# Ledger of designs, part 39: peptides against a protein of PDB entry 5HB3

Target 1, 150 residues: chain A of PDB entry 5HB3
Amino acid sequence: RQMQDRCMSEYNQRIRNAPEGSIDPFRMACYKIIGRCDLSNRSLDGLQTDVNDWIWLQFNLARETDRSLELAGESYGLAELQASIREIGLKHFPKTAAEDTNGSFGMFFYLQILAGMFEQAIAYLYPFSYVDAVHFAIALTYYGLLRPVD

## One batch from the design tools (peptide; aimed at target 1 V51 I88 L111)

Design b1_p25_5_s3 (made by RFdiffusion4, then SolubleMPNN; from b1_p25_5, 10 letters changed)
Fold by OpenDDE base, seed 4:
Structure b1_p25_5_s3 (fold): chain B 150 residues (1-150), chain A 25 residues (1-25)
Amino acid sequence: as target 1 above (150 residues)
Amino acid sequence: VDFSGEPAPPKLLPKLEKYIAELLA
């Protein structure tokens, strides 16, 4: 893809040569998303972002269908996204109900659901909200998205 | 999201699965 190659080139050039503070963060974001360059850094510095922006970026960068084509270089798929979410969970979200002070457990549950980590999401939610976990588990089971115990 | 080729997720908690089964029975 010609456009992708161009974006990667421009991204690399700017990140190396641009004066400090002169880089348009939106432009850099575009290069990252389109060019899929520097996937080890999946944050958008200089931009005011929230969790929705973050997760949107992760899903845009995670391309499972093209993973085989990226073996020679940087690859980022669902597995890597899931790993990232796990890491974020360990760092920024409560592990137990006792640690929950502002109800942030729901956000981590949401992130896990988005990433297809259904069993883990339900397991995580269970100690925080038993009823919600059960309801969601029923729904996921209905759609065949939960793996039952052998 | 394409889940094909991904590692198998953990299994549902046994106690929760049991509870769901009871509710759906």
Scores: peptide ipSAE 0.037, ipTM 0.520, DockQ to the pose 0.015
OpenDDE base, seeds 1, 2, 3, 5: peptide ipSAE 0.020, 0.021, 0.018, 0.013; ipTM 0.383, 0.430, 0.427, 0.398

Design b1_p25_5_s4 (made by RFdiffusion4, then SolubleMPNN; from b1_p25_5, 9 letters changed)
Fold by OpenDDE base, seed 1:
Structure b1_p25_5_s4 (fold): chain B 150 residues (1-150), chain A 25 residues (1-25)
Amino acid sequence: as target 1 above (150 residues)
Amino acid sequence: VDFSGEPKEPSILPELEKYIKELLE
């Protein structure tokens, strides 16, 4: 709590007193992730990020939101993130191996893993690559991330 | 009280779609 309060204080001070663009983007990212500052803006301005960085950020912000939702009002949490991943999967990624023209199934599998959708990720990967799906299932089970289907 | 009226945080979906389109291209 003390660290979070300090981050919020520093963030507010800098936002009020610093010229636009003068704050180090990495520092701003730290304030956002650690201090939960300005969560309405879920982008990292001034940083060149790829999809991996972006999804990592969204995942972290969503998880922290879920923990804080017990204390704070409704916010975009992990459930909403996962819903977004599902939606994009339906729109932009192949559903079957026969539909896979670009080999993009692996990317959607990866996105689901990053979003903590382990069971769905394995289920999705299975028809594309049985061997890979089994290997990942074993690994995820070992780490306690897969719930055994009763 | 229909709390449905609080401005839902903007969906990340549009940004995600942008990244996905860039990756698939």
Scores: peptide ipSAE 0.217, ipTM 0.654, DockQ to the pose 0.025
OpenDDE base, seeds 2, 3, 4, 5: peptide ipSAE 0.019, 0.018, 0.018, 0.016; ipTM 0.457, 0.460, 0.474, 0.474; seed 5 fails the geometry check

Design b1_p25_6 (made by RFdiffusion4)
Pose (drawn by RFdiffusion4):
Structure b1_p25_6 (pose): chain A 150 residues (1-150), chain P 25 residues (1-25)
Amino acid sequence: as target 1 above (150 residues)
Amino acid sequence: HSEPTAEQVQQMHELGAEKLNELRE
């Protein structure tokens, strides 16, 4: 309780609202991770990072809590992470094979799998490659990670 | 929601096939 308050306040007063270009980029990153500061802007600004670093941060900052009482600030768990993956799908990725030329649909399928969006991931992949979708569904169904119809 | 940068979105379009092959393996 103490450390979260001290770390959150310290980050707001002496880092976010501090002179720009003065604070080490990695240090700001360490505070965002350790203290989960500013869950509203989950980016690694000032660092040479790629899409995998961004993906990692989304999960790294995600935490699951019992759905019974409040958290300090806004919650960020698997549910909120999935909601974010969904909008990224509509905005940046195709739904039909006609919209895809470079083979990028695989990235969105990969994102949905990471987020546990198994039903949506298989349904998304089928129109691009029904063979792979059929077999990935078999792999998931075997371990019980695919909700079937009654 | 937080989103990837423009450069990272482009990388996502280039890595699609690689990421699918990783799952296939």

Design b1_p25_6_s1 (made by RFdiffusion4, then SolubleMPNN; from b1_p25_6, 10 letters changed)
Fold by OpenDDE base, seed 4:
Structure b1_p25_6_s1 (fold): chain B 150 residues (1-150), chain A 25 residues (1-25)
Amino acid sequence: as target 1 above (150 residues)
Amino acid sequence: MSFPSEEQIQEMHELGKKKLEELRK
């Protein structure tokens, strides 16, 4: 709690007083992760991070905390992450097998799986790779993560 | 909502492709 309050204070001070883009992106990341500051902006401008770092950050920001205990004015949970993944999918990934030129559907499938969007992930994968979709469906069902439609 | 850069998205695509290829093996 004290650390979060400190992070929020420092973050607010820096946003107000620092020139735009002058804040160390890693420091910004710390404020976002620890302080839950300005979660509406989940981009870390100026960080040359790979996709793995970006995904890691997004998932860390999407913490389901007891909203009643969160001192942060902004909440970013799994639902918001899932919404973001959906939007990313609509904008940047093939919607149909006919649109797939480079096999990029697999990454979107992976993102959906990571976000717990199991049914949607399988449904998405199915037209691209039937065999893979079935394999994952079996696995997800085995772990109780996929609810078969009765 | 902030999204990854176009470059990052492309990297994600390549990573996804690679992962799928690995799974098929």
Scores: peptide ipSAE 0.045, ipTM 0.603, DockQ to the pose 0.615
OpenDDE base, seeds 1, 2, 3, 5: peptide ipSAE 0.047, 0.048, 0.039, 0.037; ipTM 0.609, 0.617, 0.593, 0.596; seeds 1, 2, 3 fail the geometry check

Design b1_p25_6_s2 (made by RFdiffusion4, then SolubleMPNN; from b1_p25_6, 10 letters changed)
Fold by OpenDDE base, seed 4:
Structure b1_p25_6_s2 (fold): chain B 150 residues (1-150), chain A 25 residues (1-25)
Amino acid sequence: as target 1 above (150 residues)
Amino acid sequence: MSEPTEEQIKEMHELGEKWLKEIRE
């Protein structure tokens, strides 16, 4: 907690007082990741990040913590992450097999799986690839992650 | 809500396409 408090203080100070572009973006990233500063902005401004970095960041910042223990005024947990993934899906990924032009459905399936949205992931994948959806469903069920609807 | 950049979205699509090709081949 002491470290987090320090990170928050330094982060806020730098955002307010430092000239634009003068702050080491890696340092700011550290404040965000370790200090959980400014969780409303889950991007690493000033850094060249790829999709893997973005994914990692979103999932790393998503914590199931007691809100009372978080110094950040904002909470970002699994539910918020899942909501974000849903929105991304709606905006950027094919909703039906007919809309699929590039075969990118697997990526959205992957994101849903990572976010623990197992039922939604299988339901999404099914119209694109029946065989794959069934295989994943079996596997997820085996591990107790998928709850079949009776 | 934090959204991926346009470039990141493009990369997602490319990666998805790549995966699909790899699985089907």
Scores: peptide ipSAE 0.390, ipTM 0.881, DockQ to the pose 0.551
OpenDDE base, seeds 1, 2, 3, 5: peptide ipSAE 0.356, 0.367, 0.344, 0.348; ipTM 0.875, 0.875, 0.869, 0.869; seed 5 fails the geometry check

Design b1_p25_6_s3 (made by RFdiffusion4, then SolubleMPNN; from b1_p25_6, 9 letters changed)
Fold by OpenDDE base, seed 4:
Order: structure tokens, then C-alpha cells, then sequence
Structure b1_p25_6_s3 (fold): chain B 150 residues (1-150), chain A 25 residues (1-25)
């Protein structure tokens, strides 16, 4: 608690008072990741991040912390992450096999799996690759992650 | 909601395509 408060204080102070461009982006990233500061902005400004970094960041920030213990007024949990992934899918990924021109459906499937959206992931993959969807469905069912619709 | 950058989306598409190509090989 004390550490988080300190991180938040330092983060806010630096954002408000530091000259533009003088803030160490890595330090700011640390405040965001460790201190969970400013979770509404899940980007690392001033850092060149690739897609893997972005994915990593989203998942690390999405913590199911006991809301009662989170001092941060903004909660970013799994539900919010899943909502974000869904929105990304709607905006940037093919919705149907007919729309698939670049073969990127697998990436969106991957994101959904990472976010625990197993049923949606399988449903999404099915029209693109039936065989793969079935294989993943079997695997997910085996691990108790996929609930078969009765 | 934090959205990926245009470049990150491009990378996602490229990576997805790469994965697909690898699977076809």
C-alpha cells in the first residue's frame, strides 16, 4: 500500500511537473506496471514497443486483484481485457473467412485464447480452419477450459 | 480503452500471416 501510494504520487508528480520529454519512459513504465498507475492509459508512451510488448503489457496490467485492496480508483481486470480484445477483433481482424485477405485470423484467435475467451476463440476460428478449431476444442475441453454447450 | 497502434496492428497481421504460412509448410 505504501509503495503503491508512493508510485502513484511520483507518477502524478512527474506527469504534471516534468518538462516534456524529460521523463524517463522506462521509469514511467515501471510506475505503470508495478504501481498500476494510470491504468486507463495502457500504452507506454515514448517507448518503441512491438506487438509482443503490447500484449504482455495488457495481460500484466489486467490483474484480478481483490478490488477491496486496490487503492487505484481504476480497476483493470480480466473482464476489461476481454472487452478490449473483443473490440480489437471487431475493428482490426476479419470477421469471416471471406474477409480474410492477410491470414491474420490466427493472431486474433491467439489473443482470445490468452484472454481466456475460449468459447469465443473456438467459434471464431471455426469458419477459418475447421480442423484447427476442433483440435483446440478437444484440447481445451480436456483441460476443462471449454464448456461444451449442452 | 487502450488500443494497439497502427504499427502494432500491422505487426499482428504480419505475424498472423507468418504463422499461417508456417502451418501450411
Amino acid sequence: as target 1 above (150 residues)
Amino acid sequence: MSEPTEEQIKEMHELGQEWLNQLKE
Scores: peptide ipSAE 0.301, ipTM 0.845, DockQ to the pose 0.548
OpenDDE base, seeds 1, 2, 3, 5: peptide ipSAE 0.265, 0.277, 0.258, 0.259; ipTM 0.829, 0.835, 0.825, 0.825

Design b1_p25_6_s4 (made by RFdiffusion4, then SolubleMPNN; from b1_p25_6, 11 letters changed)
Fold by OpenDDE base, seed 4:
Structure b1_p25_6_s4 (fold): chain B 150 residues (1-150), chain A 25 residues (1-25)
Amino acid sequence: as target 1 above (150 residues)
Amino acid sequence: MSFPSEEQIKQMHELGKKWLEELRK
C-alpha cells in the first residue's frame, strides 16, 4: 500500500508537472505496471510497443485485486479485459468465414482463450475451423474449463 | 477501455495469418 501510494503520487506529479519530453517513458511504465497507476489508460505512451507488449500489458494489469485495497478507485479486472477483447473482436476481426480475408481469426481465438472466454472462443472458431474447434473443445472440457451444455 | 493501436492490430492480423500458415504445413 505504501509503495502504491508513492507510485501514484510520483506518477501524478510527473504527469502534471514534468515538461513535455522530460519524462522517462520506462519509468512511467513502471509506475503503471507496478503501481497500477492510471489504469484507465492501459497504453505505454512514449514507448514503441508491439502487439505482444500490448497483450502482455493488458493481462498483467488485469488483476482481481481486492477493490478495497485499490487506492486509485479504478478497478481493472478480468471482466473489463474480457469486455475489451469482445470489442476488439467486433471491430477488428472477421465475424464469419466469409469475412475472413487474411486468416487472422486465430489471433482473436487466441485472445479469447487467454482471457478465459472459452465458450465464446470455441463458438467463434467453429465456423472458421470445425476440426480445430472440436479439438479445443475436447481439451477444454477435459480440463474442466468448458462446461458442456447438458 | 484501452485498445491496441492500428499498428498493433495490423500485427495481430499478420501474426494470425502466420500462425494459420504454419499450422497448414
Scores: peptide ipSAE 0.396, ipTM 0.888, DockQ to the pose 0.564
OpenDDE base, seeds 1, 2, 3, 5: peptide ipSAE 0.336, 0.368, 0.290, 0.334; ipTM 0.865, 0.879, 0.847, 0.864

Design b1_p25_7 (made by RFdiffusion4)
Pose (drawn by RFdiffusion4):
Structure b1_p25_7 (pose): chain A 150 residues (1-150), chain P 25 residues (1-25)
Amino acid sequence: as target 1 above (150 residues)
Amino acid sequence: AADAEAQEAAVDKYFTDFFAEMEEE
């Protein structure tokens, strides 16, 4: 309780609202991770990072809590992470094979798998490659990670 | 509000760079 309050306040007063270009980029990153500061802007600004670093951060900052009481601030768990993956799908990725030329649909399928969006990930992949979708569904069903119809 | 916009801008940047790399392959 103490550390979270001190760390959150310290980050707001003496880092976010501090002179720009003065604070080490990595240090700001360490505070965002350790203290989960500013869950509203989950980016790694000021660092040479790629899409995999961004993806990692989304999961790294995610935490699951019992759905019974409040958290300090806004919650960020698997549910919120999935909601974010969904909008990225509509905005940046195709749904039909006609919209895809480079083979990028695989990235969105990969993202949905990471987030545990198994039903949606298989349904998304089938129109691009029914063979792979069929077999990935078999792999998931074997371990019990695919909700079937009654 | 500003943080949400910065978050959206960061997503656009990462996936724009990702798609540009695929065009170069």

Design b1_p25_7_s1 (made by RFdiffusion4, then SolubleMPNN; from b1_p25_7, 16 letters changed)
Fold by OpenDDE base, seed 5:
Structure b1_p25_7_s1 (fold): chain B 150 residues (1-150), chain A 25 residues (1-25)
Amino acid sequence: as target 1 above (150 residues)
Amino acid sequence: SEDLKKQEEATDEMLSKYFAELEAQ
């Protein structure tokens, strides 16, 4: 708790008082990842990142709301991450097989699975690949992760 | 907010690069 409070204080001080471009981007990344500072901003300024880095960052910054209130200065939970993934899906990923031009549907399926959006993930995958959707549905059901249809 | 817009732009850029790489394979 004391370390986090210190990190937040230093982060806020640097953001407010330092000229643009003078802040070490790696240091700022440390404040964000370790110090849980400014979790509403899920990008790393001044760092070259790819899709894998982005995925890693989103899930590492995500915490349960209750734990976030106890251990972090800011809250960014699974629900917020799921909402973000839904929005990204609507904007950037194919909604139907007819819209798929590059096979990127698999990445969106993967993101939904990582975020625990199992029913939505299976429903999304089904029109792209019936066989794969069924296989994943069976597996998820076996592990008790997929709810039965009413 | 400005921060939200910046984040959205960063996400868009990242995904655009990913899609371009995917098409290049």
Scores: peptide ipSAE 0.277, ipTM 0.821, DockQ to the pose 0.647
OpenDDE base, seeds 1, 2, 3, 4: peptide ipSAE 0.270, 0.273, 0.274, 0.268; ipTM 0.818, 0.819, 0.818, 0.818

Design b1_p25_7_s2 (made by RFdiffusion4, then SolubleMPNN; from b1_p25_7, 13 letters changed)
Fold by OpenDDE base, seed 5:
Structure b1_p25_7_s2 (fold): chain B 150 residues (1-150), chain A 25 residues (1-25)
Amino acid sequence: as target 1 above (150 residues)
Amino acid sequence: SADEEAQKAAVDRVLSAYFASLEKK
């Protein structure tokens, strides 16, 4: 709480007083992750990151609570994350097994699972791997995460 | 917004790198 308030204060001061792009990328990352500062920008400029780093960041920044109820300075909802994942899927990942040329369907399945899009994830995986889809469906149902459809 | 565009670009870069890595295997 105290640390978050301090981070937000420092962030605001630095943004106001420092030239654009002059803030250390690691410090910026700390302000974003710990201080919940400037969540409208969900990228870490100036840092070498991969897909795992990206999804980790998105997941950690996501908050399901309303902004008014958020203890942190800013909020980024799960719904927004899910929307982003959908857009990523439409743009970058195969929609059918026939479109799969590089075996990347598993990554999109993984992203959907992390975003809590369980029904969609299973439906997506099914045409690529029937067996895997069934196994995941059983597991998710067991833990009450999947809504069975008649 | 500029931030949204930057985010989209960042995602594109990250995913492009990922796909490139798959092609090398």
Scores: peptide ipSAE 0.273, ipTM 0.813, DockQ to the pose 0.634
OpenDDE base, seeds 1, 2, 3, 4: peptide ipSAE 0.268, 0.267, 0.269, 0.266; ipTM 0.812, 0.811, 0.811, 0.811

Design b1_p25_7_s3 (made by RFdiffusion4, then SolubleMPNN; from b1_p25_7, 14 letters changed)
Fold by OpenDDE base, seed 5:
Structure b1_p25_7_s3 (fold): chain B 150 residues (1-150), chain A 25 residues (1-25)
Amino acid sequence: as target 1 above (150 residues)
Amino acid sequence: SEDEKRQEEAVDKMLEKYFKELEEK
């Protein structure tokens, strides 16, 4: 808690005193990840990131904030991450096998699995690869992550 | 909000890069 308060103080001081764009992107990333500063901006401006970096960042920022401890007016948790992934899917990824031109359906399946959207992930994968969907469904059921439909 | 728009643009750019790389393989 003390470290977070110090990070927030330094972050606010630098944002106010530093010329726009003069803050090292790496330092900004440290303030966001370690200090939980400015969680409304979930992008690392000035850094080249790939999908793996992006998802890693989202998970680090999506901490279960007890509503009671939300010092920051903005809560970003698993539910918000799941909503973001859903929106990304609707906008950028194929909805059906007929729309799949580049084989990117696997990445969206992966993102859904990481976000704990197991039922939705299996349902999404099913029309693209029946065999894979069944295999994952069996595995998820074995670990108690997928509830069988009665 | 402006912050939400910036985030969306960043995600879009990242995904566009991913899809481009996927097409090149």
Scores: peptide ipSAE 0.294, ipTM 0.837, DockQ to the pose 0.644
OpenDDE base, seeds 1, 2, 3, 4: peptide ipSAE 0.289, 0.289, 0.292, 0.291; ipTM 0.834, 0.835, 0.834, 0.835

Design b1_p25_7_s4 (made by RFdiffusion4, then SolubleMPNN; from b1_p25_7, 14 letters changed)
Fold by OpenDDE base, seed 2:
Structure b1_p25_7_s4 (fold): chain B 150 residues (1-150), chain A 25 residues (1-25)
Amino acid sequence: as target 1 above (150 residues)
Amino acid sequence: SSDKKAQEEAIDKYLSEYFEELEKK
């Protein structure tokens, strides 16, 4: 958890310090990973850019409100975001492939990834798409974001 | 806690609207 929080904190610091228009390499990597995953269902690319922008905005707002807490080394904003995403998942997203009518599982997977919930995201994706889950797990492990389960 | 609740409500509302729009297509 601490390492993920640190990675996300560093990522967020880089995004904030990045000149306007510079895509953080990690963000780019995440997009490339997401883009390369032929999520057979509605391409994450088909996720309205508006949803992605809104999610990022909420993520940034959550961090700005708790900037004072982040400076204290507490990832309070991230923890709150993660809790919110979990709750949102329970309310709005399918839990099983049988419940998936609109192919919305990919969106929830994406939300979890954006919130740094990598293990949970992979676990969630696995029953929907085994192949994609494995590919993402490999990619996340390569970037040091997923701890290999011994 | 109040800010978290407000954020959650905003997300819930947004997602609800989003899914409603998707069902109309």
Scores: peptide ipSAE 0.150, ipTM 0.688, DockQ to the pose 0.208
OpenDDE base, seeds 1, 3, 4, 5: peptide ipSAE 0.079, 0.117, 0.105, 0.127; ipTM 0.618, 0.660, 0.652, 0.685; seed 1 fails the geometry check

Design b1_p25_8 (made by RFdiffusion4)
Pose (drawn by RFdiffusion4):
Structure b1_p25_8 (pose): chain A 150 residues (1-150), chain P 25 residues (1-25)
Amino acid sequence: as target 1 above (150 residues)
Amino acid sequence: TLEESIDRMTEKVEAGEADFNEKLF
């Protein structure tokens, strides 16, 4: 309780609202991770990072809590992460094979799998490659990670 | 069949990573 309060306040007063270009970029990153500061802006600004660093951070900052009482601030768990993956799908990725030329649909399928969006990931992949969708569903069903129809 | 599906999808994920990286940043 103490550390979270000190760390959150320290980050707001002496880093976010501090002179720009003065604080080490990695240090700000270490505070965002360790203290989960500013869950509203889950980016790695000031660092030479790629899409995989961004994805990692989304999960790294995610935490699951019993759905019974409040958290300090706004919650960020698998549910909120999935909601974020969904909008990225509508905005940046195609739904039909006609919209895809480079083979990028695989990235969104990969994102949905990481987030545990198994039903949606398989349904998304089938139009691009029914063969792979059929067999990935078999792999998931074998371990019990695919909700079937009654 | 599963090994072949993984190989095909890995190529697609790699192509999607480069493409999505330009859109994300």

Design b1_p25_8_s1 (made by RFdiffusion4, then SolubleMPNN; from b1_p25_8, 12 letters changed)
Fold by OpenDDE base, seed 4:
Structure b1_p25_8_s1 (fold): chain B 150 residues (1-150), chain A 25 residues (1-25)
Amino acid sequence: as target 1 above (150 residues)
Amino acid sequence: MLEESEKRLKEWIEKGKKVLNEKLF
């Protein structure tokens, strides 16, 4: 808690008071990652990032923490992550096999799996690749991650 | 059979990453 408070204090101070162009984006990234500062903005501003960095950051920040310990009343847990993944899916991924032009559906499937959205992931993959959906469903069921409908 | 699915998944992920990088980054 002490470390988090310090990170938040320094983060806020720099955002508010730092001269333009003087902010070290790497330092700010450290505060965001370690201190979980400004969870409403889950991006690494001022850094050249890619989708891997974004994914890593989202999952790193997604923690089930006691809300009482989070400063500024911001929380980012699994539910919020899953909501974000759903939104990304709606905006950037094909909804049907007919809409798929570049084979990106697999990436959305992967994101859903990472987020623990197993039923949704299988349901999504099914119309794109029946065989693969079945294989992954079997595997997920084997590990107790997918609940078969009785 | 599962191994083939995993292989395809890896390929899909790589394709998807390229698409997302082009769109968002």
Scores: peptide ipSAE 0.443, ipTM 0.899, DockQ to the pose 0.810
OpenDDE base, seeds 1, 2, 3, 5: peptide ipSAE 0.443, 0.442, 0.431, 0.413; ipTM 0.900, 0.900, 0.897, 0.892

Design b1_p25_8_s2 (made by RFdiffusion4, then SolubleMPNN; from b1_p25_8, 13 letters changed)
Fold by OpenDDE base, seed 4:
Structure b1_p25_8_s2 (fold): chain B 150 residues (1-150), chain A 25 residues (1-25)
Amino acid sequence: as target 1 above (150 residues)
Amino acid sequence: ELEESLKRLQEWVKKGKEVLNKKLF
């Protein structure tokens, strides 16, 4: 808590007082990750990042913290992450097998699985790869993550 | 077999990351 408070204080001070570009992007990233500062902006500006970094960041920011204890004025939890994944899916991934040119559907399936969107993930994968969807559905069911529709 | 599906998933993820990196980064 003390660390988070300090991060918030420093972050606010730096955003208000520091010239643009003078703040170490890595430090800003630390404030975001540790202090949960400015969660509305879930990008690491000024850093060379890739998809792995983006994924890592999203999942680290999406914490199920007791909102009552979160000092950050903004909450970013699993629900918000899932919403973001849905939006990304609509924008960047094929909706049908006919639209798939490079097999990127598997990546979206993976993102949905990581985000705990198991039912949606299986439903999405099914038209692309029936056999794989069934295999994963069985596995997810075995681990109690997928509820079979009676 | 589930193992084959997992292997395919790994390949999909690898390929997907490459595509997304080119598009978004």
Scores: peptide ipSAE 0.436, ipTM 0.910, DockQ to the pose 0.771
OpenDDE base, seeds 1, 2, 3, 5: peptide ipSAE 0.428, 0.430, 0.432, 0.433; ipTM 0.909, 0.909, 0.910, 0.909

Design b1_p25_8_s3 (made by RFdiffusion4, then SolubleMPNN; from b1_p25_8, 14 letters changed)
Fold by OpenDDE base, seed 5:
Structure b1_p25_8_s3 (fold): chain B 150 residues (1-150), chain A 25 residues (1-25)
Amino acid sequence: as target 1 above (150 residues)
Amino acid sequence: MLKEALERLKERVEKGKVELNKKLF
């Protein structure tokens, strides 16, 4: 906690007091990752990043902590991560098989699986690839991750 | 069977990453 508090203090100090253009984005990224600073902004400003970096960062920042210890409005756990994934799905991925043009639906399926949204993931995949949905459903059921419905 | 499904998924994920990168980054 002491390390996190120091990171937060230094992060906030630099954001407020650093001359324009003098902020090292890598240092700020370290504060973001280690100190969980400014969780309302879950990106690495000033750095060139891709979707892999984004995914890694989201899951790194997501924590099941006592929300009372976090700043108001900055709680970020699994539920918030799942909500973000839902939003990305709605905005950037096909909603139906008829909308699919390149097979990229697998990425949204993958994100849902990573976030533990197993039932939703299988339900989503089913109209795109019945066979694959069945295989993954069997596997998830075998490991006790999917709740079968009769 | 599951192996083939995983391979197809990997390909689709990579395609999706490319598309998502274009949209978000």
Scores: peptide ipSAE 0.424, ipTM 0.904, DockQ to the pose 0.812
OpenDDE base, seeds 1, 2, 3, 4: peptide ipSAE 0.414, 0.418, 0.419, 0.423; ipTM 0.901, 0.902, 0.903, 0.902

Design b1_p25_8_s4 (made by RFdiffusion4, then SolubleMPNN; from b1_p25_8, 13 letters changed)
Fold by OpenDDE base, seed 5:
Structure b1_p25_8_s4 (fold): chain B 150 residues (1-150), chain A 25 residues (1-25)
Amino acid sequence: as target 1 above (150 residues)
Amino acid sequence: MLEEAKKRLEERIEKGKKVLNEKLF
């Protein structure tokens, strides 16, 4: 907690008081990650990032903590992460097999799996790849991660 | 069988990563 508070303090101080263009983006990234600063902006500003960095950051920032300890409006746990993944899915991935032109559906399946959205992931994959959906469903069931409907 | 499914999925994930990189970054 003490470290997080220090990170947040320094983060806020630098955002407010640092001359324009003088902020070290790597230092700010460290504060973002360690201190979970400014959870409304879950990106690393001023750094070249890719989807892997984004995924990593989302999961590192997501915490199941007491919301009373977080700033108002800046709660970010698994539920919020899952909501973000749903939103990305709706915006950037094919919704049906007929819409699939580049085979990108696998990435959305992967994101859902990472976020523990197992039922949704299998349901999504099924129309794109029946065989693969069945294989993953069996595996997920074997490990007790999928809740089959009788 | 599962290993082959995993392999196919990995390939599709990589394709999807490229798409997302182009769209979001």
Scores: peptide ipSAE 0.341, ipTM 0.854, DockQ to the pose 0.856
OpenDDE base, seeds 1, 2, 3, 4: peptide ipSAE 0.308, 0.323, 0.326, 0.324; ipTM 0.829, 0.845, 0.849, 0.834

